# Ledger of designs, part 257: peptides against a protein of PDB entry 6DSZ

Target 1, 361 residues: chain A of PDB entry 6DSZ
Amino acid sequence: NYVVTAQKPTAVNGCVTGHFTSAEDLNLLIAKNTRLEIYVVTAEGLRPVKEVGMYGKIAVMELFRPKGESKDLLFILTAKYNACILEYKQSGESIDIITRAHGNVQDRIGRPSETGIIGIIDPECRMIGLRLYDGLFKVIPLDRDNKELKAFNIRLEELHVIDVKFLYGCQAPTICFVYQDPQGRHVKTYEVSLREKEFNKGPWKQENVEAEASMVIAVPEPFGGAIIIGQESITYHNGDKYLAIAPPIIKQSTIVCHNRVDPNGSRYLLGDMEGRLFMLLLEKEEQMDGTVTLKDLRVELLGETSIAECLTYLDNGVVFVGSRLGDSQLVKLNVDSNEQGSYVVAMETFTNLGPIVDMCV

## One batch from the design tools (peptide; made by RFdiffusion4, then SolubleMPNN)

Design b2_p24_4_s2 (from b2_p24_4, 11 letters changed)
Fold by OpenDDE base, seed 4:
Structure b2_p24_4_s2 (fold): chain B 361 residues (1-361), chain A 24 residues (1-24)
Amino acid sequence: as target 1 above (361 residues)
Amino acid sequence: PSSKPKITDLEPRPPVKPSLPFYP
């Protein structure tokens, strides 16, 4: 019996920051293939709390806080379409991860999307949305008393969805997505009716965005709307205001991940395929009526890191750089640049031992 | 003139205690 001590996965597939262990704790959650690692962010650094083995590769990992919950819940979807909602429960020294709800959301019919699994949560926690298959949007209604995650599909006319998010500040759950058709890439919105199990017309659309528009960022209030990241441009749209920038610096490498720094959506970290770390800034204009509008967008290069699969801002300028291709890092963002013009300092590096080749023996 | 927040003027999120120290 060759006990191949299966090396623990080291490649990071996802990371999220929130309040999972308690309302007061700041947590870093890291997905490494089938493993979830839970840390508490402390003044002394990352304190490991729990590791959880999942029944499959983690494809989606999102924290959310339903109304009346004191702390965040964790939604996980695996590559095998097993969905669960997890709760952290501590009783003295005993730490348990409780499954609040679970379900398999696999469809018997459907073409798996080439761009992979997308999972999103409505900011008001009304539903989870899943783009698993071309031409389908799966909805999981969020109900506190439901231990079984039930889903339904809504047909999408747009077969080639590139990215999708729920918008903030919408009376009904509203998705914003980039899609491709023979005419190019476009942005569209739909309202999701839970009652009718259909899409209604969303508040806005933008036809003919940049040909390589690849990511949607939902922007919180007071700005609302979305940011669309392309190869050459960054665009903001909220239905009333459109603003685009084309900073030459982003053309050099494709932006592949993002993370919101400020709760109000004023700043975002952007990571590209060369390991460059950027800050996207939303400049505010406060009107005399107290209405906050977007004045301008700005991008600044902060420095270089490992190639990020995911980014998450922790606190106090510390960022976790989750890398699949390289070593993951904790980095510090500094106010002042070093002699090389970098605002980024590596604090800790987590060696990536490469893909665990599951040698099926 | 309101000092334009430097990009790196990361207003710390109101420090979710305990905030990571500024490592020197």
Scores: peptide ipSAE 0.017, ipTM 0.500, DockQ to the pose 0.045
Fold by OpenDDE base, seed 1:
Structure b2_p24_4_s2 (fold): chain B 361 residues (1-361), chain A 24 residues (1-24)
Amino acid sequence: as target 1 above (361 residues)
Amino acid sequence: PSSKPKITDLEPRPPVKPSLPFYP
């Protein structure tokens, strides 16, 4: 009798930072296949609070705070299209993860997208958007009183969406996406009408972006707009301002993940396929009218880490590097470089024992 | 210097299955 001690998954496939346990607690949430690990970030390090088994591989994990919520809620979508909104509740020493809403968002008809599941939340918490199938954008309206996550589809004319985000500062929920057609890769925006269940024309588009444009980053106000990450270039666009850089250093390896450092979108961590960690900086220019515009984009190499599947800035220059291929790390960003010219110091390493093949018996 | 216990050395609390009504 091989008691296969169900070894806990160690490969990280997602991580998020927010205030899930309380308004005051800074949390790190880590997705490891079917497991959700919840930590509190403390001065002493990460404190484990709860581990949660999910009914399937976590495909999307996003924190969001609807208006009037005291703390963040957690949206999870599994690879089997089970969606839920989770709330942390503590009552004395009793810790419960409450399902506020749930639903299955699988369609009976549709081709699953080859680039996998994309899940995004409107910054104003009006809706969740899902790219699950080619030519469809699924919308889950966010309603506080609704325990059942209901979704509808909007047809996308653009069949090959590469990445999609909701933009900030839009009167209506607005998506920005990179798509591919026979002419190349392009960026487009759509407004999402909840009422009419259709797309309206978005504020801007950019045809013929870099051929390997792979990621969209929605930029908060005051800048607004989006950053498009390619193999060779980083582009900012907000409808009025366009700025592109092509730093040679990013050509060496594909950028595969990002995380916003500053709430105002002034800095982003970027991780590549070689485990290089970069800082993307948005330099501001304050106009005489008090408007803030993007002056320039800059990329700085910080150092090397494990190959990041996901990155999340915690606090005080501490970054969690979630790795699928290697050991996950807590790293410290320093102001001064070490003798090797690195601004990154490993604080803690979490051994990755490889993919546990969960034989679903 | 007392080696700060690695977070990995803390036996994680037994996984609580959320009462997710995902079973029909």
Scores: peptide ipSAE 0.007, ipTM 0.384, DockQ to the pose 0.040
Fold by OpenDDE base, seed 5:
Structure b2_p24_4_s2 (fold): chain B 361 residues (1-361), chain A 24 residues (1-24)
Amino acid sequence: as target 1 above (361 residues)
Amino acid sequence: PSSKPKITDLEPRPPVKPSLPFYP
């Protein structure tokens, strides 16, 4: 009996940073198909803590901290629509990953969206939102006492949602999304009523954004609002302020991933299909009344990495570049450029042996 | 043994290019 040690998946399809093991620990969580890897970020590098086998390919992986929780919880959705909320528990040397809640959120009726599964969490942890099927937005209310993840659907008039996020600083949970119709791509907002299980009119909309607008970034307070990333342009909107830039450098390759660097939303990492790493900067203007407004947007090329499927800023200018197509990397961002004008230095490379094609033999 | 670069040897903030306004 050759126990073919099944090659562990090496292709990264998701990564997230937060405080999962404790309130004090900084963690890197990496999704590799059905495998979750948990690391502690230390001064010496990434320390492996636990590996967890999931009952399916990880499609969504998000950390969130409900009120009264001392550390982050992990939401996972699999490609087979198994949802769970996981908690890390350590008791001496015993490390357990506890399922706080679980459920299957598959609908019997619905067309799976061509742009794949989107999962988002309200910044105030009121709900999880899922775009699984065209014309439906699934809501999972977050209740502490609920061990069973129950969901309901709200109908979306907009059938072709490209990307969706929850906005920050909203009295009610509010989504912002890019959608496509016969007239082009547009941005719209909806408030989500948990009580009535319906959408209410959101605070703003922007019709006729860039034709290739593909990503929404929710911006924290004090700026609020959202960034819309296209092929040629980056647009900010918060209902009151609109600002667009079209830096020529982003036209060369499609931006495919992003990650917030600063908690206040002043900087974002952007990765493109060529492995170029950018910094998006939000320039603040402080008004005489103490209000902070967006003055300008800037994009700066930092350097090149492996083609990122996901990016996550760790700390101290260190970024994890999760790659599906190439080797994943731990990279450093430097203040000064090298001789080639790059601000990026590879610290560690994680060999990608390629996608384990589940050959169902 | 190649000393794994310590994360602590890294400047605490992403590079602000000299052309970038120092946003505190």
Scores: peptide ipSAE 0.036, ipTM 0.677, DockQ to the pose 0.026; fails the geometry check
Fold by OpenDDE base, seed 2:
Structure b2_p24_4_s2 (fold): chain B 361 residues (1-361), chain A 24 residues (1-24)
Amino acid sequence: as target 1 above (361 residues)
Amino acid sequence: PSSKPKITDLEPRPPVKPSLPFYP
């Protein structure tokens, strides 16, 4: 009996940072296929706390803090459409991951979207949104007393959604999405009515964005709005302000991931398919009325890393680079460049032994 | 010449406790 010790997955397919273990702890959560790894970020580095096996490949992993919760909860959606909300609970030395809510959100009818599963959480924790199938937006209302994740679908007229996010600072939950039609790619917003289970007209739209617009970043207050990342351009829009840049440096390789550095949305890390790490900077302008508007956008090349599947800023310029194709890394962002002109220094490298091919025997 | 804002020109993210050491 060869106990084939199933090699643990090493390829990273998602990462998030938040306060999952306690209100005070900074955590790094890493998705490696069916495995969730939980770390505490310490002055000495990453301390492993728990590993959790999931009932399928993790497709969505998001931290969120409902009103009145002391720490973040974890939403997970698997590739088999099993959804759960997890809580970390420690009692002395006993560490339990408890399921607050669960459900299967698979539809019997629907075309799975070619761009895969998208899961998003409203910043005010009113709902979870899921783009699983073309022409459908699934909503999971967030109710504290509900142990069963119930979802409903809203029909999308836009059949080919590329990316979608919830916006910040909206009275009603509002999505912003890039979609493609025969005329090109466009950005649209919808308000999501939980009561009526329908979309209302959102605050703004932008027709005919860049043909390769691929990502939406929701920008927090005071700026609000969204950033649209393309192959050649980066565009900001909030309904009132529009600003686009086309830095030549981003044309060389497709930006594939992003992470917000500052809570106010002043800086974002961007990673491309060549492992280049960028900083996107939002310059503020303070108006005479005390309003803050976007003055300018700028992109700076920081250096090179492993090809990021996901990025997350930890603290003190330390970034976790989650890689599917290469070794994951902890990297340090420095103020001054090294002799090679890089602002990035590798602190730790985590060997990727490749994808576990689930041999369905 | 618009001085290229450095990564340092923006307000730093407030440290989260416990903070990773700033290795210089």
Scores: peptide ipSAE 0.056, ipTM 0.734, DockQ to the pose 0.036; fails the geometry check

Design b2_p24_4_s3 (from b2_p24_4, 10 letters changed)
Fold by OpenDDE base, seed 5:
Structure b2_p24_4_s3 (fold): chain B 361 residues (1-361), chain A 24 residues (1-24)
Amino acid sequence: as target 1 above (361 residues)
Amino acid sequence: ESSKPIITDLPPRPPVKPSLPFYP
């Protein structure tokens, strides 16, 4: 019996940074198919803490901190719609990953969306939102005492949602999404009523955005609102302010991932299908009343990396580039460019041996 | 309710030491 030691998956399909092991630790969490790798980010590099096998391919992986939790909890959704909330617990030398809550959120009826699974968490931790099926938005209320993740569906009139996020600074949980209809692509907002289990009219909408608008970024306060990324344009909207840029440099390749650098939403990393790494900058204007408004948007090319499936800013200009198609990297962002005009230096490279095709035998 | 744990422990990989420090 050749125990073919199944090669551990090396292709990265998700990554997130937060405080999972403790309130003080900075963690990098990496999803590699069914495997979760947990690292502590240190001055000397990545210290591995634990690897966790999941009973399914990780489709969503998000850190969140409910009110009164000292550290982040981890939400995972698998491709088979198994949902869990995980907690890290250390007791001396014993390290445990505790399942705080779990559930299966699969519907018996529904068309799986062609753009895949989207999972989002309300910034105030009131709910988890899931776009799993066309014409449905699934809500998991976040309740501390509930060990069973129960979900309900709200019908979306918009059948072809491209991307969706929860907005920041909203009295009620509010989603912002790009959708496509026969007239083109549009942006809409809805408030989510947990009580009535329905959508209410959101604060704003924008019809006829760029035809290839593919990504929504929720912007934290003080700016609020959302960034819509297309093939040719980047648009900011918050209901009161609209600003669009069309930098020629982004037309060359489709932006496929993003990550917020600054907690206040002033900077975002953008990765495209050619492995180009950009910085999106939100320039602020302070009004006489102390109100901060967006002055301008700017995009800067930083350099080239492996083709990112996911990006996460760690600290001190270090970025983890999670790659599915190539080698994952730790890269350093420098203030000064090298001789080639790049601000990116590879610090470490993690060999990708390719996707382990789950041969369901 | 599946009483089976949805997670299993795997051995961690060796520490990653980048060519440059995270912090100067």
Scores: peptide ipSAE 0.027, ipTM 0.398, DockQ to the pose 0.755
Fold by OpenDDE base, seed 1:
Structure b2_p24_4_s3 (fold): chain B 361 residues (1-361), chain A 24 residues (1-24)
Amino acid sequence: as target 1 above (361 residues)
Amino acid sequence: ESSKPIITDLPPRPPVKPSLPFYP
C-alpha cells in the first residue's frame, strides 16, 4: 500500500496581492493548481495564514473591492467553469473562507478559446467579464445580495481575442482587447451595457497593431487608457494620446506577464520567457490645466529571476515571482546594482518539484 | 503600502496546514 502522500503542488499558476484577510493586512495569494495559499506580508517575511483546496484547477484569481467593503473579495474561476466570490472571515482563532456567491458559468454550446480562460473585473466592480469561448464575452453582474453568480453572453464579432481588460475611469464598463483577424492584430474597445446586454461602441480603436501584440494592461487614472505589449513594441493609447516604443531589449524574449507596481500606474514589472525582469515606466507630464498626460515610456532591465508565470509586487521593493517552470522566488529590487549589474536579489526560493498530476479522485 | 520593511533574510516559513476542500 503505497500511501502516495499527495504531494502538494509547487508550480505556481497565479498570484495576486491585496487586502484579503483584513483592510490592514497585505496579502499574497498563490494559486498552485487546485490549491490556494494565503500569506500575510510582514516585516519578517511571508506568514502563512491558510491553505485552501479548491474544487478544480484555478484558472482565474482576482481580488476586488466593491464599494462599501472593508477588505478585498476574491473571485476564483476554475478550469471547470466553477465561479465563486470568497470572503475571509476571522473570529478569534477561527479562520473561515466564506462563499459570498457561486455559480457554474459553463456554456453548453461554444468553442473553448485556444488561448484559454480570461477573467477580468471592472475597476468599479460593476461586473466580471469572462472570455471562455470564441465569439462570446460572458458577463457576471456584481450585485451585493446575489448569492448566485448568473452570467449572460454578449456576442463578439471578433472571434480571436488575444487579451482583454476593463479600462479605468469609464462611465460605463468598457473593455479593451487585442484581437486577430486575417489582416493582423488590432485593438478595440466596447462599452458593456448591462441593461441591453450588448456592446456599444467604445471610445477608441487602433487597427494594425504589432503582429505579436499579446497583452493589454489597463492603466489607472490619471493616465487612463491601455498599454499593449508585443514582441517588439510597447504601445500606450488612451483615445487622445498614442505613444509607442520599440526597445531592442524586449525583442530578445517574449514578455509573458506583468504587474502594476504603483497604484497610479506609473510603473509595471514585466517578465519574459527567459526570466528577465523589467520595469516599464510611464513618465508623466503635468499640463498647465492640471491634467496629467503621458510624456514617455521607458523600459529598464532589472535583472534575472525564475521564469515568471505571474508577478506581483508586494511592498518595499519586494516582488513575488510565481514560476510554473522553475522555482518561485521572493526577490528584492535594489536601487543600486550588484557587481553583475543586476538590481534583483533573491531573498527566498521555493522549490518547484514539478507538475504534480493531481489525480482528481 | 506597508510602512514596514521586509527583511531580506527570511526565515523558513512554518508549514501551512491544508484546509478541507472548498466547494463553491
Scores: peptide ipSAE 0.030, ipTM 0.445, DockQ to the pose 0.036
Fold by OpenDDE base, seed 2:
Structure b2_p24_4_s3 (fold): chain B 361 residues (1-361), chain A 24 residues (1-24)
Amino acid sequence: as target 1 above (361 residues)
Amino acid sequence: ESSKPIITDLPPRPPVKPSLPFYP
């Protein structure tokens, strides 16, 4: 009887930072196929807290804090469309992961989208949005008393959604998405009515964005709006302000992941398919009325890392680089470059032994 | 204001025992 000690997955599929274990703890959560690793970020480094085995490959992992919760809750969606909301509970030395709510959100009819599963949470925690199938947007209302995750579908006229996010600072939950049609790629917004279970017209749209526009970043207040990342350009739009840059340096490799550094949305990490790490900077202009507007966008090359599947800023210039194809890393961002001109120094490397191919036996 | 952790170095992390399979 060869106890094949099932090699633990080492390839990272997702990572998030927040306050999951307590209100005070900063956590790093890492998804490795069916495994969730929970760390506390400390002055001394990452302290492992718990590893959780999930029933299926983690496809979405997002932290969110509903009103009245002292700490973040964790939304997980598996590749088999099992959804759950998890809470960390500690009582002395006993650590439990409590299921606050669960459900299967699979539809009997629908074409799974070629760009995979997208899961997003409204910044005000009114709903979860899921793009699972072409022409459908699934909504899970967030109700504290509901242990069963119930979802409904809203029909999307836009059949080929590339990426979607909820916007910040919207009276109603508002999505911003890049979609493709025969005329090219476009950005549109919709308000999501929970009451009517329909889309209303959003605050703005932008037709004919860059042909390879692939990612939406929702920008928090005071800027609001969204950043659209393409192959050649980075654009900002909030309905009133439009700004685009086309830095030649980003044209060399496709940006594949991003993470917000500053709570106010002034800086974002960007990772490309070559493992280059960039900083996107939003330069502010203060108006005479006290409003803050976007003055400019800047991109700076920081250095090279493993090819990031996901990035998350921790603190003190430390970034976790979650890699699927290579070794994951903890890296330090420095103010001054090294002798090679890099602002990135590897602090720790986590050997990737390859993706565990879930052989569906 | 929770004092933000300042990471300067990272010691080797001890392995954690995996939990039992979590059913959503």
Scores: peptide ipSAE 0.025, ipTM 0.449, DockQ to the pose 0.045
Fold by OpenDDE base, seed 3:
Structure b2_p24_4_s3 (fold): chain B 361 residues (1-361), chain A 24 residues (1-24)
Amino acid sequence: as target 1 above (361 residues)
Amino acid sequence: ESSKPIITDLPPRPPVKPSLPFYP
């Protein structure tokens, strides 16, 4: 009886970088449908450490570090609404992935959102936010002692949320989201009260953004605020500063993924539907009081890669390009262009054999 | 003149020492 070892999934649907195995290790975590792959980023390349089977397709995968943790924890939400918080534990040669907390966050009543599952974590690790259903924002409070992920819903008046993030530097957990109504697309903020289990008025809003505004990027301090990416424009807003650019180069193909390069939010990688890789730059202006404000936004074409489903900057100009439609890649960003004018060089290519359709037998 | 991308310094992710994947 040849046990046909079921072909492992190769299509990437998520990737994150952080310190999951230890405080000192840099890890790349890759979601391939129901499979989680954990690598250590080394000078010699990606070293595989562990593979984890998940009970369902990974829909959300985020690293976060609660106060007093030495390393990152992993939040996973599956397409079947199974949530877990995972910890890596090594004891000599024994490697265990520990479930710190788990729960099913499915609601019996609700319309699943057409734009799919969104999961976000507050930068201060106070809560996890989930957009699963139209008109609902689900909150999972983060408590260290709670092995059961309990959630509650807050009603959203905005029924068609396109994207949502938690903002940085907020006294209370604050979400920023793009939503659509009959008048167009808009950006709004809400403070999330854990105590009252309700939304309070957020610090700012922007009505009538670009009609195809599709992504929100939360910008860390010192800039704060958010970047809104559309088809034709990129907008920054922090309540006090508004700045929009409409670089012609981004009109050719829709930006579909992003990743922060600099910890201070000065640079972001952007990937489009044609596999073009861009750098978004936030130019700083230092004020006389020592505050840093946004002076300008720029977009630069770096080169071409596989069509990214997800991007993650590793270190030293190395980027992992997670692809669902093509081969995933490790690429090097260079200061100088090659003979073709590209700043991107492929270091390694990971063959994509196509999506394993789980034939439910 | 194609503005050179500002890729002059690619910050290491703290606290990891710069480890460049050297794929042989």
Scores: peptide ipSAE 0.021, ipTM 0.485, DockQ to the pose 0.046

